# Ledger of designs, part 2: peptides against a protein of PDB entry 7K3S

Target 1, 60 residues: chain A of PDB entry 7K3S
Amino acid sequence: MEELSGKPLSYAEKEKLKEKLAFLKKEYSRTLARLQRAKRAEKAKNSKKAIEDGVPQPEA

## One batch from the design tools (peptide; made by RFdiffusion4, then SolubleMPNN)

Design b1_p8_3_s2 (from b1_p8_3, 5 letters changed)
Fold by OpenDDE base, seed 5:
Order: structure tokens, then sequence, then C-alpha cells
Structure b1_p8_3_s2 (fold): chain B 60 residues (1-60), chain A 8 residues (1-8)
């Protein structure tokens, strides 16, 4: 059992870590929501292309 | 170890 012999964090250090954690959680959630929207948009583009490639373009 | 909660 490695004793986590870290000096107890001061109140100010704990508050700074809480702020950093809140920021990181916010940026993670923003990035995840962006990724999910991008994947949905890609799927919607691929479904439109599958309809467009299935319609014979009139040869001009 | 801070397990980053992977939201489903």
Amino acid sequence: as target 1 above (60 residues)
Amino acid sequence: ELEIPVLP
C-alpha cells in the first residue's frame, strides 16, 4: 500500500483544482456534443448521397 | 487514478 504521502492540499489549492475540473468537464461536454453533431451530419450527408446516386441524372 | 467519466 503506497501511502499517498502528498502534503494535504491547502484550501486555495483545492478550490483551484475544483475550478480546473469544472473547466475540463465543460470543454469535454462541448467537444463530445460537437463530435456527436458531426457524426449525425455525416450520416445525414451519406443518406442524401445514397438517394442522389440512386437517381439517374438525365444525360445532357 | 481519476477515472474520467465516459458519458455513454
Scores: peptide ipSAE 0.077, ipTM 0.722, DockQ to the pose 0.108
Fold by OpenDDE base, seed 2:
Structure b1_p8_3_s2 (fold): chain B 60 residues (1-60), chain A 8 residues (1-8)
Amino acid sequence: as target 1 above (60 residues)
Amino acid sequence: ELEIPVLP
């Protein structure tokens, strides 16, 4: 086991890392929500094309 | 804007 031979992080450094981690978790969740909306929008566009290509226009 | 201070 490589001992992480770094000086123990101060209380202030640990709190700063917790704040950074909380921020990164928030931005990750926001990015995931955007990605999920984009994937739903792509599916809705592809479903419209599949209906348009699948209906024979009645020749007038 | 959270300026992430670079650890020195």
Scores: peptide ipSAE 0.081, ipTM 0.715, DockQ to the pose 0.037; fails the geometry check
Fold by OpenDDE base, seed 1:
Parts: sequence; structure tokens; C-alpha cells
Structure b1_p8_3_s2 (fold): chain B 60 residues (1-60), chain A 8 residues (1-8)
Amino acid sequence: as target 1 above (60 residues)
Amino acid sequence: ELEIPVLP
């Protein structure tokens, strides 16, 4: 097993990696929330079309 | 805008 003989990351490099990971988690959560909103909006459009195709408007 | 510092 080749020990990844990389120099041990400094405290500052570890903190930068933690910050990068926190940012990526935030952007992931933001993107997921947008996708969930878009999927709800699509369902709401499809439900409106199903009501229009199924009700003959009574001619007055 | 969160500038991710590029690791050198």
C-alpha cells in the first residue's frame, strides 16, 4: 500500500479545505432547493393542464 | 460573493 507520502497539510491548508467544503455544501444545498422549487412548479403546471382537458366548460 | 482562495 503506497502511503500517499504527501507532506502533512499545514493548519492553514486544512482550514482552507474546511472553508472550501463548507462553501461546496452551501452551493449544493442552494442548488437542491432550486431544483425542488422547479419540480414543484412543474407539477403545478401539469395539474392545471389536467383540469383544462377534463372539464367541458358549460356554454352559457 | 465568496471567493474560494485557490491553494497555492
Scores: peptide ipSAE 0.095, ipTM 0.743, DockQ to the pose 0.038; fails the geometry check
Fold by OpenDDE base, seed 4:
Structure b1_p8_3_s2 (fold): chain B 60 residues (1-60), chain A 8 residues (1-8)
Amino acid sequence: as target 1 above (60 residues)
Amino acid sequence: ELEIPVLP
């Protein structure tokens, strides 16, 4: 177990780290929402192809 | 270094 042998962070350093973490959480949530939208769009494209391949062509 | 946009 590496001892947490770092000097205690000042109040200002802790607030700067909280701000960094809040920013990273926001960018993570934005990226996750984009990924979930992309996966839903891909599933919708694949379902459209499965419907098109499943329609019997009317024999003329 | 991740530049945090400082709000104006």
Scores: peptide ipSAE 0.084, ipTM 0.719, DockQ to the pose 0.037

Design b1_p8_3_s3 (from b1_p8_3, 5 letters changed)
Fold by OpenDDE base, seed 5:
Order: structure tokens, then sequence, then C-alpha cells
Structure b1_p8_3_s3 (fold): chain B 60 residues (1-60), chain A 8 residues (1-8)
């Protein structure tokens, strides 16, 4: 098993990586929530358009 | 909890 031949990260480097990881997890969650809201809004718009396109306009 | 796959 390849021993990861890197110098062990200092305590301070590990804490800095944990902080960066926590930040990235937070921004990922925020972005995912935005994407989910956007997909729901798109589905709601497409449902409104499907109703509008499925109603025969009363010919005059 | 977000299971972000940590690449090995």
Amino acid sequence: as target 1 above (60 residues)
Amino acid sequence: ELDIPVLP
C-alpha cells in the first residue's frame, strides 16, 4: 500500500483545510438549494405554458 | 448531511 510520501500536515494546515472544506460544503449546499428552486420554478412555468397552449383560443 | 464524495 503506497505510503502517502507527503510530510504530515501541521495542526494549523489541517485546521485551515477543515475551514476551507466547511466553507465549500456551505456554498455547495447554497448552490444546490438555488438549483432546486430554479428547477421547481421552470416546472411551474412549463405547466402554465402547457395549460395556455392546451386551451384552444376562442376563435373570434 | 451532504455526502460529498471525497476523492481518495
Scores: peptide ipSAE 0.077, ipTM 0.721, DockQ to the pose 0.050
Fold by OpenDDE base, seed 4:
Structure b1_p8_3_s3 (fold): chain B 60 residues (1-60), chain A 8 residues (1-8)
Amino acid sequence: as target 1 above (60 residues)
Amino acid sequence: ELDIPVLP
């Protein structure tokens, strides 16, 4: 196993990485919220279609 | 300056 013994990052490099990580976490949370909204919209579309087609709704 | 790509 090659130990990733890179030189210790300076304080400034660590703070820059923390800022990049905070941004990435924000964009991840935004994308996840969009995905969850899309999944709820698909479920609501499919349930409306199943009611219109006379198919018994499976209990949740 | 933090070179963060602004997503469109």
Scores: peptide ipSAE 0.085, ipTM 0.722, DockQ to the pose 0.044
Fold by OpenDDE base, seed 1:
Structure b1_p8_3_s3 (fold): chain B 60 residues (1-60), chain A 8 residues (1-8)
Amino acid sequence: as target 1 above (60 residues)
Amino acid sequence: ELDIPVLP
């Protein structure tokens, strides 16, 4: 078993990694929320097409 | 402000 003989991370290095991880989680959540909004907008566009193809206009 | 290097 190759011991991962990396020098123990300093307190400052560990805090910097926590900050990077917190940022990555925030950007992931922001991107996911954008994707969910885009999928809702796409469904709303597709629902409008289904109403237009299914209603014969009453000729007057 | 967290200066996070943008990966290329």
Scores: peptide ipSAE 0.085, ipTM 0.718, DockQ to the pose 0.041
Fold by OpenDDE base, seed 3:
Structure b1_p8_3_s3 (fold): chain B 60 residues (1-60), chain A 8 residues (1-8)
Amino acid sequence: as target 1 above (60 residues)
Amino acid sequence: ELDIPVLP
């Protein structure tokens, strides 16, 4: 078994990793919310186009 | 030494 003989992370290193992880979680949540909004907007555009393509244009 | 990257 390769002992993970790395020196234990200092308190400061652990806090910096926690802060980085909190930042990454925040950016992930923000990106996910943007993606979900974009998918909803795309679905709403596609539904409008499907209605427009389904209306027979009155022949002039 | 673990180079912990600085937060942006």
Scores: peptide ipSAE 0.098, ipTM 0.738, DockQ to the pose 0.030

Design b1_p8_3_s4 (from b1_p8_3, 4 letters changed)
Fold by OpenDDE base, seed 1:
Parts: structure tokens; C-alpha cells; sequence
Structure b1_p8_3_s4 (fold): chain B 60 residues (1-60), chain A 8 residues (1-8)
């Protein structure tokens, strides 16, 4: 079994990992908000198309 | 068994 014989992370290395984790959590939240907006926009487009295909064009 | 250290 390879003992993870890595030197214990310094205080500075741990703080740098916390900063990276906070950044990744922020980017994840931003990506989720974009995905939610995209799903809402898709639903709105599909609803508009369903109305357009369901209205009989008045014959000219 | 790899004991994963619990993050504080």
C-alpha cells in the first residue's frame, strides 16, 4: 500500500487550496444559473412555437 | 484502509 507519504501541507498551501475551492464553487454556481436561464428560454421558445402551430392562419 | 482526513 503506498502510504500517501506527502509532507503535511503548510498553512499557506491549505489556504491556497481553500481559495481554489471557493473559486470553483463560485464558477459552479454561475454555470448552474446559466443552465437554469437556458432551460427557461427553451421552454419559452417551445411555448411560442406551440401557439404559432396551433393558430389557424386566416385565409387571405 | 486509507483514512481520509476529515476537512475542518
Amino acid sequence: as target 1 above (60 residues)
Amino acid sequence: ELKIPKLP
Scores: peptide ipSAE 0.051, ipTM 0.622, DockQ to the pose 0.021
Fold by OpenDDE base, seed 5:
Structure b1_p8_3_s4 (fold): chain B 60 residues (1-60), chain A 8 residues (1-8)
Amino acid sequence: as target 1 above (60 residues)
Amino acid sequence: ELKIPKLP
């Protein structure tokens, strides 16, 4: 086991890392929610198009 | 080594 031979982080460095981790978790959750919303919107558009393409337009 | 937790 290689000892993590890094100098012990100061209290201020630990608090700054906690803040960065909280920010990154928030941005991750926001991005995930956006992606999930986009996938749901795409599925809803594809379902509407499949219904529209499945109705024979009356030939003019 | 901080193992980045695999995304669920």
Scores: peptide ipSAE 0.061, ipTM 0.683, DockQ to the pose 0.063
Fold by OpenDDE base, seed 2:
Structure b1_p8_3_s4 (fold): chain B 60 residues (1-60), chain A 8 residues (1-8)
Amino acid sequence: as target 1 above (60 residues)
Amino acid sequence: ELKIPKLP
């Protein structure tokens, strides 16, 4: 059994890791929201094309 | 047995 006998992290090192984790979670959430918006915009473009190809434009 | 330290 490999004991992960690394020196115990100091209080300051643990707080720095918590800060880094909070930052990473925030950037993940921002990226996920951007991805979801992009997927919705792509679906909206594809749905608009399907309507334009299916309706004969009334000639003026 | 891998004892993962519980983060507070």
Scores: peptide ipSAE 0.058, ipTM 0.644, DockQ to the pose 0.022
Fold by OpenDDE base, seed 4:
Parts: structure tokens; C-alpha cells; sequence
Structure b1_p8_3_s4 (fold): chain B 60 residues (1-60), chain A 8 residues (1-8)
């Protein structure tokens, strides 16, 4: 096991990493919300097309 | 706006 025993991070380096992590978490949550919206929109499009083509919807 | 420094 390679010991990742790097020098202890200074207080300033730890605060800079917390700032970067908070930004990354925000961008992840924003991207996830967009993906979930796109997935819902695709389902709604496919359901509308199935009704128009006379295919019986499987009850949810 | 968080300016991420470019890694060298």
C-alpha cells in the first residue's frame, strides 16, 4: 500500500480545498438536476408518441 | 465566481 504521506496541508490550503469542493458539489447538483429534467422530458415525449400511435399505455 | 486556477 503506497502511503500517501504527503506534507500536512496548511490551514489556507484546507480552506482552498473546501471552497473547490463546495463549487464542485454545486456544479454536480446543477448537472444532475438538468439530467433528471431531460429524462422526464424524454419520457413525456415517448408517452405522447405512444398515445398518438394507438399503442396501449402500460398502467403505471 | 470561483476562478479555478489552471493546474501547471
Amino acid sequence: as target 1 above (60 residues)
Amino acid sequence: ELKIPKLP
Scores: peptide ipSAE 0.083, ipTM 0.701, DockQ to the pose 0.044

Design b1_p8_4_s1 (from b1_p8_4, 5 letters changed)
Fold by OpenDDE base, seed 2:
Structure b1_p8_4_s1 (fold): chain B 60 residues (1-60), chain A 8 residues (1-8)
Amino acid sequence: as target 1 above (60 residues)
Amino acid sequence: DELEKIAR
């Protein structure tokens, strides 16, 4: 077992790392929500196109 | 703050 023989982080350094981690988790969640929305929009676009290609356009 | 610069 590699003992993490690093100098113990101060209380202030630990709080700064917790803040950085909270920020990173927030940005990850925001990015994930955008990606999920984009995937749903792509699926909806493909489904709409499949319906439109199946309806005979009224010849004018 | 560096975190505020990354948040923009």
Scores: peptide ipSAE 0.138, ipTM 0.710, DockQ to the pose 0.071
Fold by OpenDDE base, seed 5:
Structure b1_p8_4_s1 (fold): chain B 60 residues (1-60), chain A 8 residues (1-8)
Amino acid sequence: as target 1 above (60 residues)
Amino acid sequence: DELEKIAR
């Protein structure tokens, strides 16, 4: 059994790490939601452009 | 996605 020879984190250090992890999880979820929104917006732009490029311009 | 596992 490798003794986890890391100095035991104090209660205050553990609470500070929990706070940091909760913050990082929140920022991660926000970033993921932004990425998903951006990907949907890109798909919507590409679908509009594919419709414009697929409409034969009336030969004048 | 590894990203959804961390967000839980």
Scores: peptide ipSAE 0.150, ipTM 0.719, DockQ to the pose 0.325; fails the geometry check
Fold by OpenDDE base, seed 1:
Structure b1_p8_4_s1 (fold): chain B 60 residues (1-60), chain A 8 residues (1-8)
Amino acid sequence: as target 1 above (60 residues)
Amino acid sequence: DELEKIAR
């Protein structure tokens, strides 16, 4: 186990790291929600195409 | 997914 013999982070450095972590968690959750919406929208488009290709076009 | 564990 390499002792990470780094100087103990100051209180201010620890708070700055907590703020960065909170920001990254928020951006991650936003990105995940976007990905989930995109996946649902893709499924909805594919189901709409399957219905459109399955409707016999009325011969004019 | 490791990512889903971080979002909880």
Scores: peptide ipSAE 0.147, ipTM 0.714, DockQ to the pose 0.203
Fold by OpenDDE base, seed 3:
Structure b1_p8_4_s1 (fold): chain B 60 residues (1-60), chain A 8 residues (1-8)
Amino acid sequence: as target 1 above (60 residues)
Amino acid sequence: DELEKIAR
């Protein structure tokens, strides 16, 4: 068993890692919300295009 | 599903 002979992280290093983790979780949640919005927008766009392709354009 | 588990 390789002892993880890394010096114990200082309190300041642990707090910096917690801050980085909190930031990463926030950016992840923001990205997930954007992805879910994009999926809904693509579904709405595809539904609109299916309606537009089914309506005969009035000849001008 | 896996992405929602990481966000909790």
Scores: peptide ipSAE 0.142, ipTM 0.703, DockQ to the pose 0.328

Design b1_p8_4_s2 (from b1_p8_4, 4 letters changed)
Fold by OpenDDE base, seed 3:
Structure b1_p8_4_s2 (fold): chain B 60 residues (1-60), chain A 8 residues (1-8)
Amino acid sequence: as target 1 above (60 residues)
Amino acid sequence: KELEEIAR
């Protein structure tokens, strides 16, 4: 068993890791929100195109 | 520095 005998992280190293984790969680949430918005926009685009293809354009 | 490099 490799003893993970790494020196205990200092308080400063732990706080730096917490800050990195908070940043990563924020970027994940932002990316997820963008992905969900993009999926909704694609669905709305496809629904609009299906309506536009099903309505006979009034001949001018 | 390192957090700014992760932020790019």
Scores: peptide ipSAE 0.119, ipTM 0.728, DockQ to the pose 0.070
Fold by OpenDDE base, seed 2:
Structure b1_p8_4_s2 (fold): chain B 60 residues (1-60), chain A 8 residues (1-8)
Amino acid sequence: as target 1 above (60 residues)
Amino acid sequence: KELEEIAR
């Protein structure tokens, strides 16, 4: 077992790391939500094209 | 300050 031979982090350093971690988790969740919206939008576009190619547009 | 600058 390699002893983590680092100086013990001060209370202030630990709180700063918790703040950074909370921020990173928030940005991760925001990015994930954007990605999920983009994937749904792409699926909706592909489904709409499949419907438009399957319905003969009435020639006016 | 630094975290607010990364948040923009």
Scores: peptide ipSAE 0.117, ipTM 0.718, DockQ to the pose 0.073
Fold by OpenDDE base, seed 1:
Structure b1_p8_4_s2 (fold): chain B 60 residues (1-60), chain A 8 residues (1-8)
Amino acid sequence: as target 1 above (60 residues)
Amino acid sequence: KELEEIAR
């Protein structure tokens, strides 16, 4: 077992890492919400096109 | 500053 004998991080270094982790979690959640919204929007567009292509346009 | 650089 390679002992990760890294010097103990200072209190300030630990707090900085917590801030970076909190930021990364926030950006992950934002990106996930954007992806889910994009997938829903694509499904809605495909469903709208399938309805519009299935209705015979009234001949003017 | 550093967190703002990661946010760009």
Scores: peptide ipSAE 0.118, ipTM 0.724, DockQ to the pose 0.071
Fold by OpenDDE base, seed 4:
Order: structure tokens, then sequence, then C-alpha cells
Structure b1_p8_4_s2 (fold): chain B 60 residues (1-60), chain A 8 residues (1-8)
């Protein structure tokens, strides 16, 4: 195991890293929610097209 | 301030 050969982070440096981590978690969650919304919107478009192509137009 | 600079 490589000992993490670094000076122990000060309390202030640890708190700054916690703030950065909290920010990154928030941005990750926001991006994930956008991706999930985009995927749902794409599925809804594909489902609408599949219904329109699968309904025989009434021969007039 | 610093977190807002990382957010750009």
Amino acid sequence: as target 1 above (60 residues)
Amino acid sequence: KELEEIAR
C-alpha cells in the first residue's frame, strides 16, 4: 500500500474539500436529472412515432 | 466566490 505521502491537510483545507465535494454532488445530481428528462422526452417522441406508423390510416 | 468560479 503506497502510504499517501502528503502533509496532513489542515482543518480549513478539509472543510474546503467538503464544500467542493458538496458542490460537485449538486452539479452531478442536476446533470443526472437533465439526462433522465432528455431520455424520457426521446422515449416519448419515439413512442408517438410508433403509434402514428402503426395505426392504419382509414382508407377514405 | 471560489465555488462560483468553479461553476463557470
Scores: peptide ipSAE 0.118, ipTM 0.726, DockQ to the pose 0.067

Design b1_p8_4_s3 (from b1_p8_4, 4 letters changed)
Fold by OpenDDE base, seed 1:
Parts: sequence; structure tokens; C-alpha cells
Structure b1_p8_4_s3 (fold): chain B 60 residues (1-60), chain A 8 residues (1-8)
Amino acid sequence: as target 1 above (60 residues)
Amino acid sequence: DELRKIAE
């Protein structure tokens, strides 16, 4: 086990890392919510196409 | 912009 004998981070360095972590967690949550919306929208589009291709177009 | 401010 290499002892990560890094100098103890200063209070300011710890707060800066906490801010970075909070920002990354926020961006992760935003990206996850976007991905979930995109997946639902894709499913809704595929369902709409399956209905449209299954309705005989009224011959004019 | 927020990532840049945190990276400085």
C-alpha cells in the first residue's frame, strides 16, 4: 500500500474540492434527468410511428 | 464558466 503521504490539504483546498464535487453532482443530476427525458421521448416517438404505420391512410 | 471559476 503506497501511503498517499500527500501533505494534508489546507482548509481552502478542501472547500475548493467540496465546491467542485457539488458542481459535478449537480451537472450529473441534470445530465441524468436529460437522458431519462430523451429515452421517454424516443419511446413516445416510436409508439406514435407504430400507430401511424398501422392506420390505413384514407384513400382520397 | 462555473467550471473555469472552480479550476482557477
Scores: peptide ipSAE 0.090, ipTM 0.730, DockQ to the pose 0.058
Fold by OpenDDE base, seed 2:
Order: C-alpha cells, then structure tokens, then sequence
Structure b1_p8_4_s3 (fold): chain B 60 residues (1-60), chain A 8 residues (1-8)
C-alpha cells in the first residue's frame, strides 16, 4: 500500500480543493448535457432528412 | 472567471 507520504492538507486547503472539485463537476455536467443535446439534434436532423427525401415536394 | 478566482 503506497503510504500517501504527503504533508497533511490544512482544513482551508481541503475546503479549497472541495470547491475546485464542485466547480469541475458542475462544468463537466454542463458540458455533458450540451454534448447529449448535440447528439440528439444530429440524430433528429438525419431522421428529418430521411423523411423529406421520401416525400415528393409539391412542384409549385 | 470562476476557475481563476479558485486558482488564486
């Protein structure tokens, strides 16, 4: 077992690291939600194009 | 901006 031979972090350093971690988790979740929305939008565009290519456009 | 404030 590697002993974590590092100096024990102060209470203030631990709280600063918790704040950094909370921020990073929030930004990760925001980025993941954007990525999932983009993937759904791409799939929806591909499905709409497949329907539009199958419907004869009424010639005006 | 928030990352910079936490990094200070």
Amino acid sequence: as target 1 above (60 residues)
Amino acid sequence: DELRKIAE
Scores: peptide ipSAE 0.089, ipTM 0.730, DockQ to the pose 0.057
Fold by OpenDDE base, seed 5:
Structure b1_p8_4_s3 (fold): chain B 60 residues (1-60), chain A 8 residues (1-8)
Amino acid sequence: as target 1 above (60 residues)
Amino acid sequence: DELRKIAE
């Protein structure tokens, strides 16, 4: 095992990395929620088109 | 902006 001979990160550097990681996790969760909403909206559009193509429009 | 504030 090559010792990762990188100088041990200071306490302050470790806290800064934790803050960066927390930010990235928040942005990931926000992006995932947007993707899930977009996928639901796409399914709703496709379902409307499938209902319109499968139900004879009542003649007015 | 938050990434910039964490990069300083």
Scores: peptide ipSAE 0.090, ipTM 0.729, DockQ to the pose 0.056
Fold by OpenDDE base, seed 4:
Structure b1_p8_4_s3 (fold): chain B 60 residues (1-60), chain A 8 residues (1-8)
Amino acid sequence: as target 1 above (60 residues)
Amino acid sequence: DELRKIAE
């Protein structure tokens, strides 16, 4: 078991790490929301194309 | 900009 051989973080270092973690969580959530929106948009395009290819065009 | 402020 590797001993966690590090000096105990000061209060100020712990607060700086909490701030970094909060920022990273915010950017992760923003990126995830964009990815989920992109995935929904691709599914909607593919579904529209599948409906248009499956409807017999009314003969004019 | 926020990453830069946290890196300083």
Scores: peptide ipSAE 0.087, ipTM 0.727, DockQ to the pose 0.057

Design b1_p8_4_s4 (from b1_p8_4, 4 letters changed)
Fold by OpenDDE base, seed 2:
Structure b1_p8_4_s4 (fold): chain B 60 residues (1-60), chain A 8 residues (1-8)
Amino acid sequence: as target 1 above (60 residues)
Amino acid sequence: KELEEIAK
């Protein structure tokens, strides 16, 4: 067992870690929302191409 | 900015 021989975190160190964790969760949620929007936009582009390739252009 | 403020 590697004894986590670290002194018990002070109250201030625990609050700093909570703040860092809250920030990281916020950035994660923002990144996830961007990724979800990007995936929806890509699916919408692919659906437009599938319709355009599937319509026989009327010969002139 | 916010990460740098938390890192100080």
Scores: peptide ipSAE 0.064, ipTM 0.713, DockQ to the pose 0.057
Fold by OpenDDE base, seed 1:
Structure b1_p8_4_s4 (fold): chain B 60 residues (1-60), chain A 8 residues (1-8)
Amino acid sequence: as target 1 above (60 residues)
Amino acid sequence: KELEEIAK
């Protein structure tokens, strides 16, 4: 077993990694919210088209 | 901007 005994990270390196992790978690949450919104918008568009194609347009 | 500041 190669001990991955990398040098202990300094306090500053640990704080920089915490900031990077916090940023990545924030961007992940934004991306998920965008994906969920896009999926809801697509479903709403498909449901609107199905209603519009199912209503006989009154002949003018 | 925020990633570039964290990457410095």
Scores: peptide ipSAE 0.066, ipTM 0.717, DockQ to the pose 0.056
Fold by OpenDDE base, seed 4:
Structure b1_p8_4_s4 (fold): chain B 60 residues (1-60), chain A 8 residues (1-8)
Amino acid sequence: as target 1 above (60 residues)
Amino acid sequence: KELEEIAK
């Protein structure tokens, strides 16, 4: 068991780490929402192409 | 900006 041999963080250092963690969580959530939107947009494009390829063109 | 303020 590696003893976590570090000086105990001051109150100010702990608050600074909480702020960094809150910021990181916000940026993670923003990035995840962008990724999910991109994945939905890709599926919508692929579904449109599959419908256009599966509809017999009306014979003239 | 926000990361730079937290890094100071």
Scores: peptide ipSAE 0.066, ipTM 0.718, DockQ to the pose 0.055
Fold by OpenDDE base, seed 5:
Structure b1_p8_4_s4 (fold): chain B 60 residues (1-60), chain A 8 residues (1-8)
Amino acid sequence: as target 1 above (60 residues)
Amino acid sequence: KELEEIAK
């Protein structure tokens, strides 16, 4: 067993890392929700264009 | 702001 010869993190350093991790998880979830909304909006635009391109313009 | 408070 190679002892992970890293200096043991202090209690304060561990709490700071937990706070950073909680923040990163929150920003990840927010970014994922934005990406999912953007993908749905793109699909809705492409479906609206496909309907508009598939409707024969009434010949005058 | 939040990242700067975590960086202190």
Scores: peptide ipSAE 0.068, ipTM 0.720, DockQ to the pose 0.055

Design b1_p8_5_s1 (from b1_p8_5, 6 letters changed)
Fold by OpenDDE base, seed 5:
Structure b1_p8_5_s1 (fold): chain B 60 residues (1-60), chain A 8 residues (1-8)
Amino acid sequence: as target 1 above (60 residues)
Amino acid sequence: EEIEKLRK
């Protein structure tokens, strides 16, 4: 069993990891918001077409 | 750009 008890991270290494994590969380949230907007826009296009085609949409 | 700053 390799002891994954790596040397205690320095203050500088911990701050660098916090910076990396904050950046990744920000980019994740931005990407998720774009994806959710795209899915809503697609659903809204499909619902408009189905209304134009005279198909009753179940309100979700 | 910002990802490359995190690799240094």
Scores: peptide ipSAE 0.079, ipTM 0.714, DockQ to the pose 0.253
Fold by OpenDDE base, seed 1:
Structure b1_p8_5_s1 (fold): chain B 60 residues (1-60), chain A 8 residues (1-8)
Amino acid sequence: as target 1 above (60 residues)
Amino acid sequence: EEIEKLRK
C-alpha cells in the first residue's frame, strides 16, 4: 500500500471536506425520512387490503 | 447542482 503521505490538508481543504460531509448527512437524513414515510404508507395500504378482504360485503 | 459546486 503506497502510504498516501500527501501533504497535510490545509485549513481550507478541511473546511471543504466538512462542508461536503454536512451536505451528504443532510441528503442522507432527507432520504431516510422519505423511506420511513414510504414504509409507513405501505403498511397502511396493506392494512386497508386486509380489512377489505375481511369485511363480508352486505348482500344487497 | 450542489454536488457539482462541491466538486470544484
Scores: peptide ipSAE 0.081, ipTM 0.715, DockQ to the pose 0.218
Fold by OpenDDE base, seed 3:
Structure b1_p8_5_s1 (fold): chain B 60 residues (1-60), chain A 8 residues (1-8)
Amino acid sequence: as target 1 above (60 residues)
Amino acid sequence: EEIEKLRK
């Protein structure tokens, strides 16, 4: 068993990890918002094409 | 840039 007896993280290391976590949460939220916009834009394009092609929209 | 700042 490798003893995970790593030295306790210093205050500075903990603050650096909090900053990294805050950054990653921000980038996650930005990426999620981009994905959601892309999915909505794809749905809107597919809906426009299906109307143009005379295909009845699946009722929501 | 920001990711590289967090690696320093």
Scores: peptide ipSAE 0.080, ipTM 0.714, DockQ to the pose 0.268
Fold by OpenDDE base, seed 2:
Structure b1_p8_5_s1 (fold): chain B 60 residues (1-60), chain A 8 residues (1-8)
Amino acid sequence: as target 1 above (60 residues)
Amino acid sequence: EEIEKLRK
């Protein structure tokens, strides 16, 4: 294992990385929530179409 | 904007 022989990060560098990580986690959570809403909306459209086509919905 | 502030 090559030791990452970098100088230890300063307090200020660590705080900047924490800020970057907090921002990235927030954007990830927003993106995940959008994806989950999109998948639910797609499922709801497919379910409506299957009801109109007279296909019995599999109960969830 | 916020992403660009974190790249500096």
Scores: peptide ipSAE 0.080, ipTM 0.712, DockQ to the pose 0.250

Design b1_p8_5_s2 (from b1_p8_5, 5 letters changed)
Fold by OpenDDE base, seed 4:
Structure b1_p8_5_s2 (fold): chain B 60 residues (1-60), chain A 8 residues (1-8)
Amino acid sequence: as target 1 above (60 residues)
Amino acid sequence: KEIEELLK
């Protein structure tokens, strides 16, 4: 096991890493919420199409 | 912008 025995991170380096981690978590959560909305929208489109293809459109 | 500032 290569010891990751780098010099101990300074207080400032630790705070910069916490900020980077908080940002990454925020962007991950935003991306996940977009993906979940896209999946719900796809399911809703497929359900509407299945109803429209199953009902004889009244000729206008 | 925000990502680029964190990567400096």
Scores: peptide ipSAE 0.080, ipTM 0.716, DockQ to the pose 0.174
Fold by OpenDDE base, seed 5:
Structure b1_p8_5_s2 (fold): chain B 60 residues (1-60), chain A 8 residues (1-8)
Amino acid sequence: as target 1 above (60 residues)
Amino acid sequence: KEIEELLK
């Protein structure tokens, strides 16, 4: 086992790392919500195209 | 800005 030969983090350094981690989790959640919206929008576009290509144009 | 303040 490589002993993690780093000096023990101070209380202040640990709190700063918790704040950084909380911020990263917030940005991850925001990015995930954007990705999910993009996937829904892409599926809606592809579904519209599949309906337009699969519906016989009503002979007028 | 907010990220840069957390990195100080």
Scores: peptide ipSAE 0.083, ipTM 0.719, DockQ to the pose 0.191; fails the geometry check
Fold by OpenDDE base, seed 2:
Structure b1_p8_5_s2 (fold): chain B 60 residues (1-60), chain A 8 residues (1-8)
Amino acid sequence: as target 1 above (60 residues)
Amino acid sequence: KEIEELLK
């Protein structure tokens, strides 16, 4: 048993940790949403390229 | 900025 022999956190320290955790969750969600948009945009670009490469360019 | 203020 590792006794977590840490002094009990004060009320103020617990509230500061809750604020830090809320901020971290917000930034994680923002980053995840950006990553999901980037993956969707990459799929859309690859689909557009496959259409453009499948059209014989009219030799003018 | 906001991260740095929370880390103080």
Scores: peptide ipSAE 0.080, ipTM 0.720, DockQ to the pose 0.177
Fold by OpenDDE base, seed 1:
Structure b1_p8_5_s2 (fold): chain B 60 residues (1-60), chain A 8 residues (1-8)
Amino acid sequence: as target 1 above (60 residues)
Amino acid sequence: KEIEELLK
């Protein structure tokens, strides 16, 4: 096991890493919410298309 | 921008 014998991070370095982690968690949550909305929109589009393709077009 | 400032 390579001991990651790095010098102990200063208080300032630890706070900077916490800020980076908080930002990354925020962007992850935004991306996850976008993915969930996209999946719902795809399902809604596919359901709408299946209804439109299943209705006999009125002969003009 | 905000990511680049956090990465400095």
Scores: peptide ipSAE 0.082, ipTM 0.719, DockQ to the pose 0.185

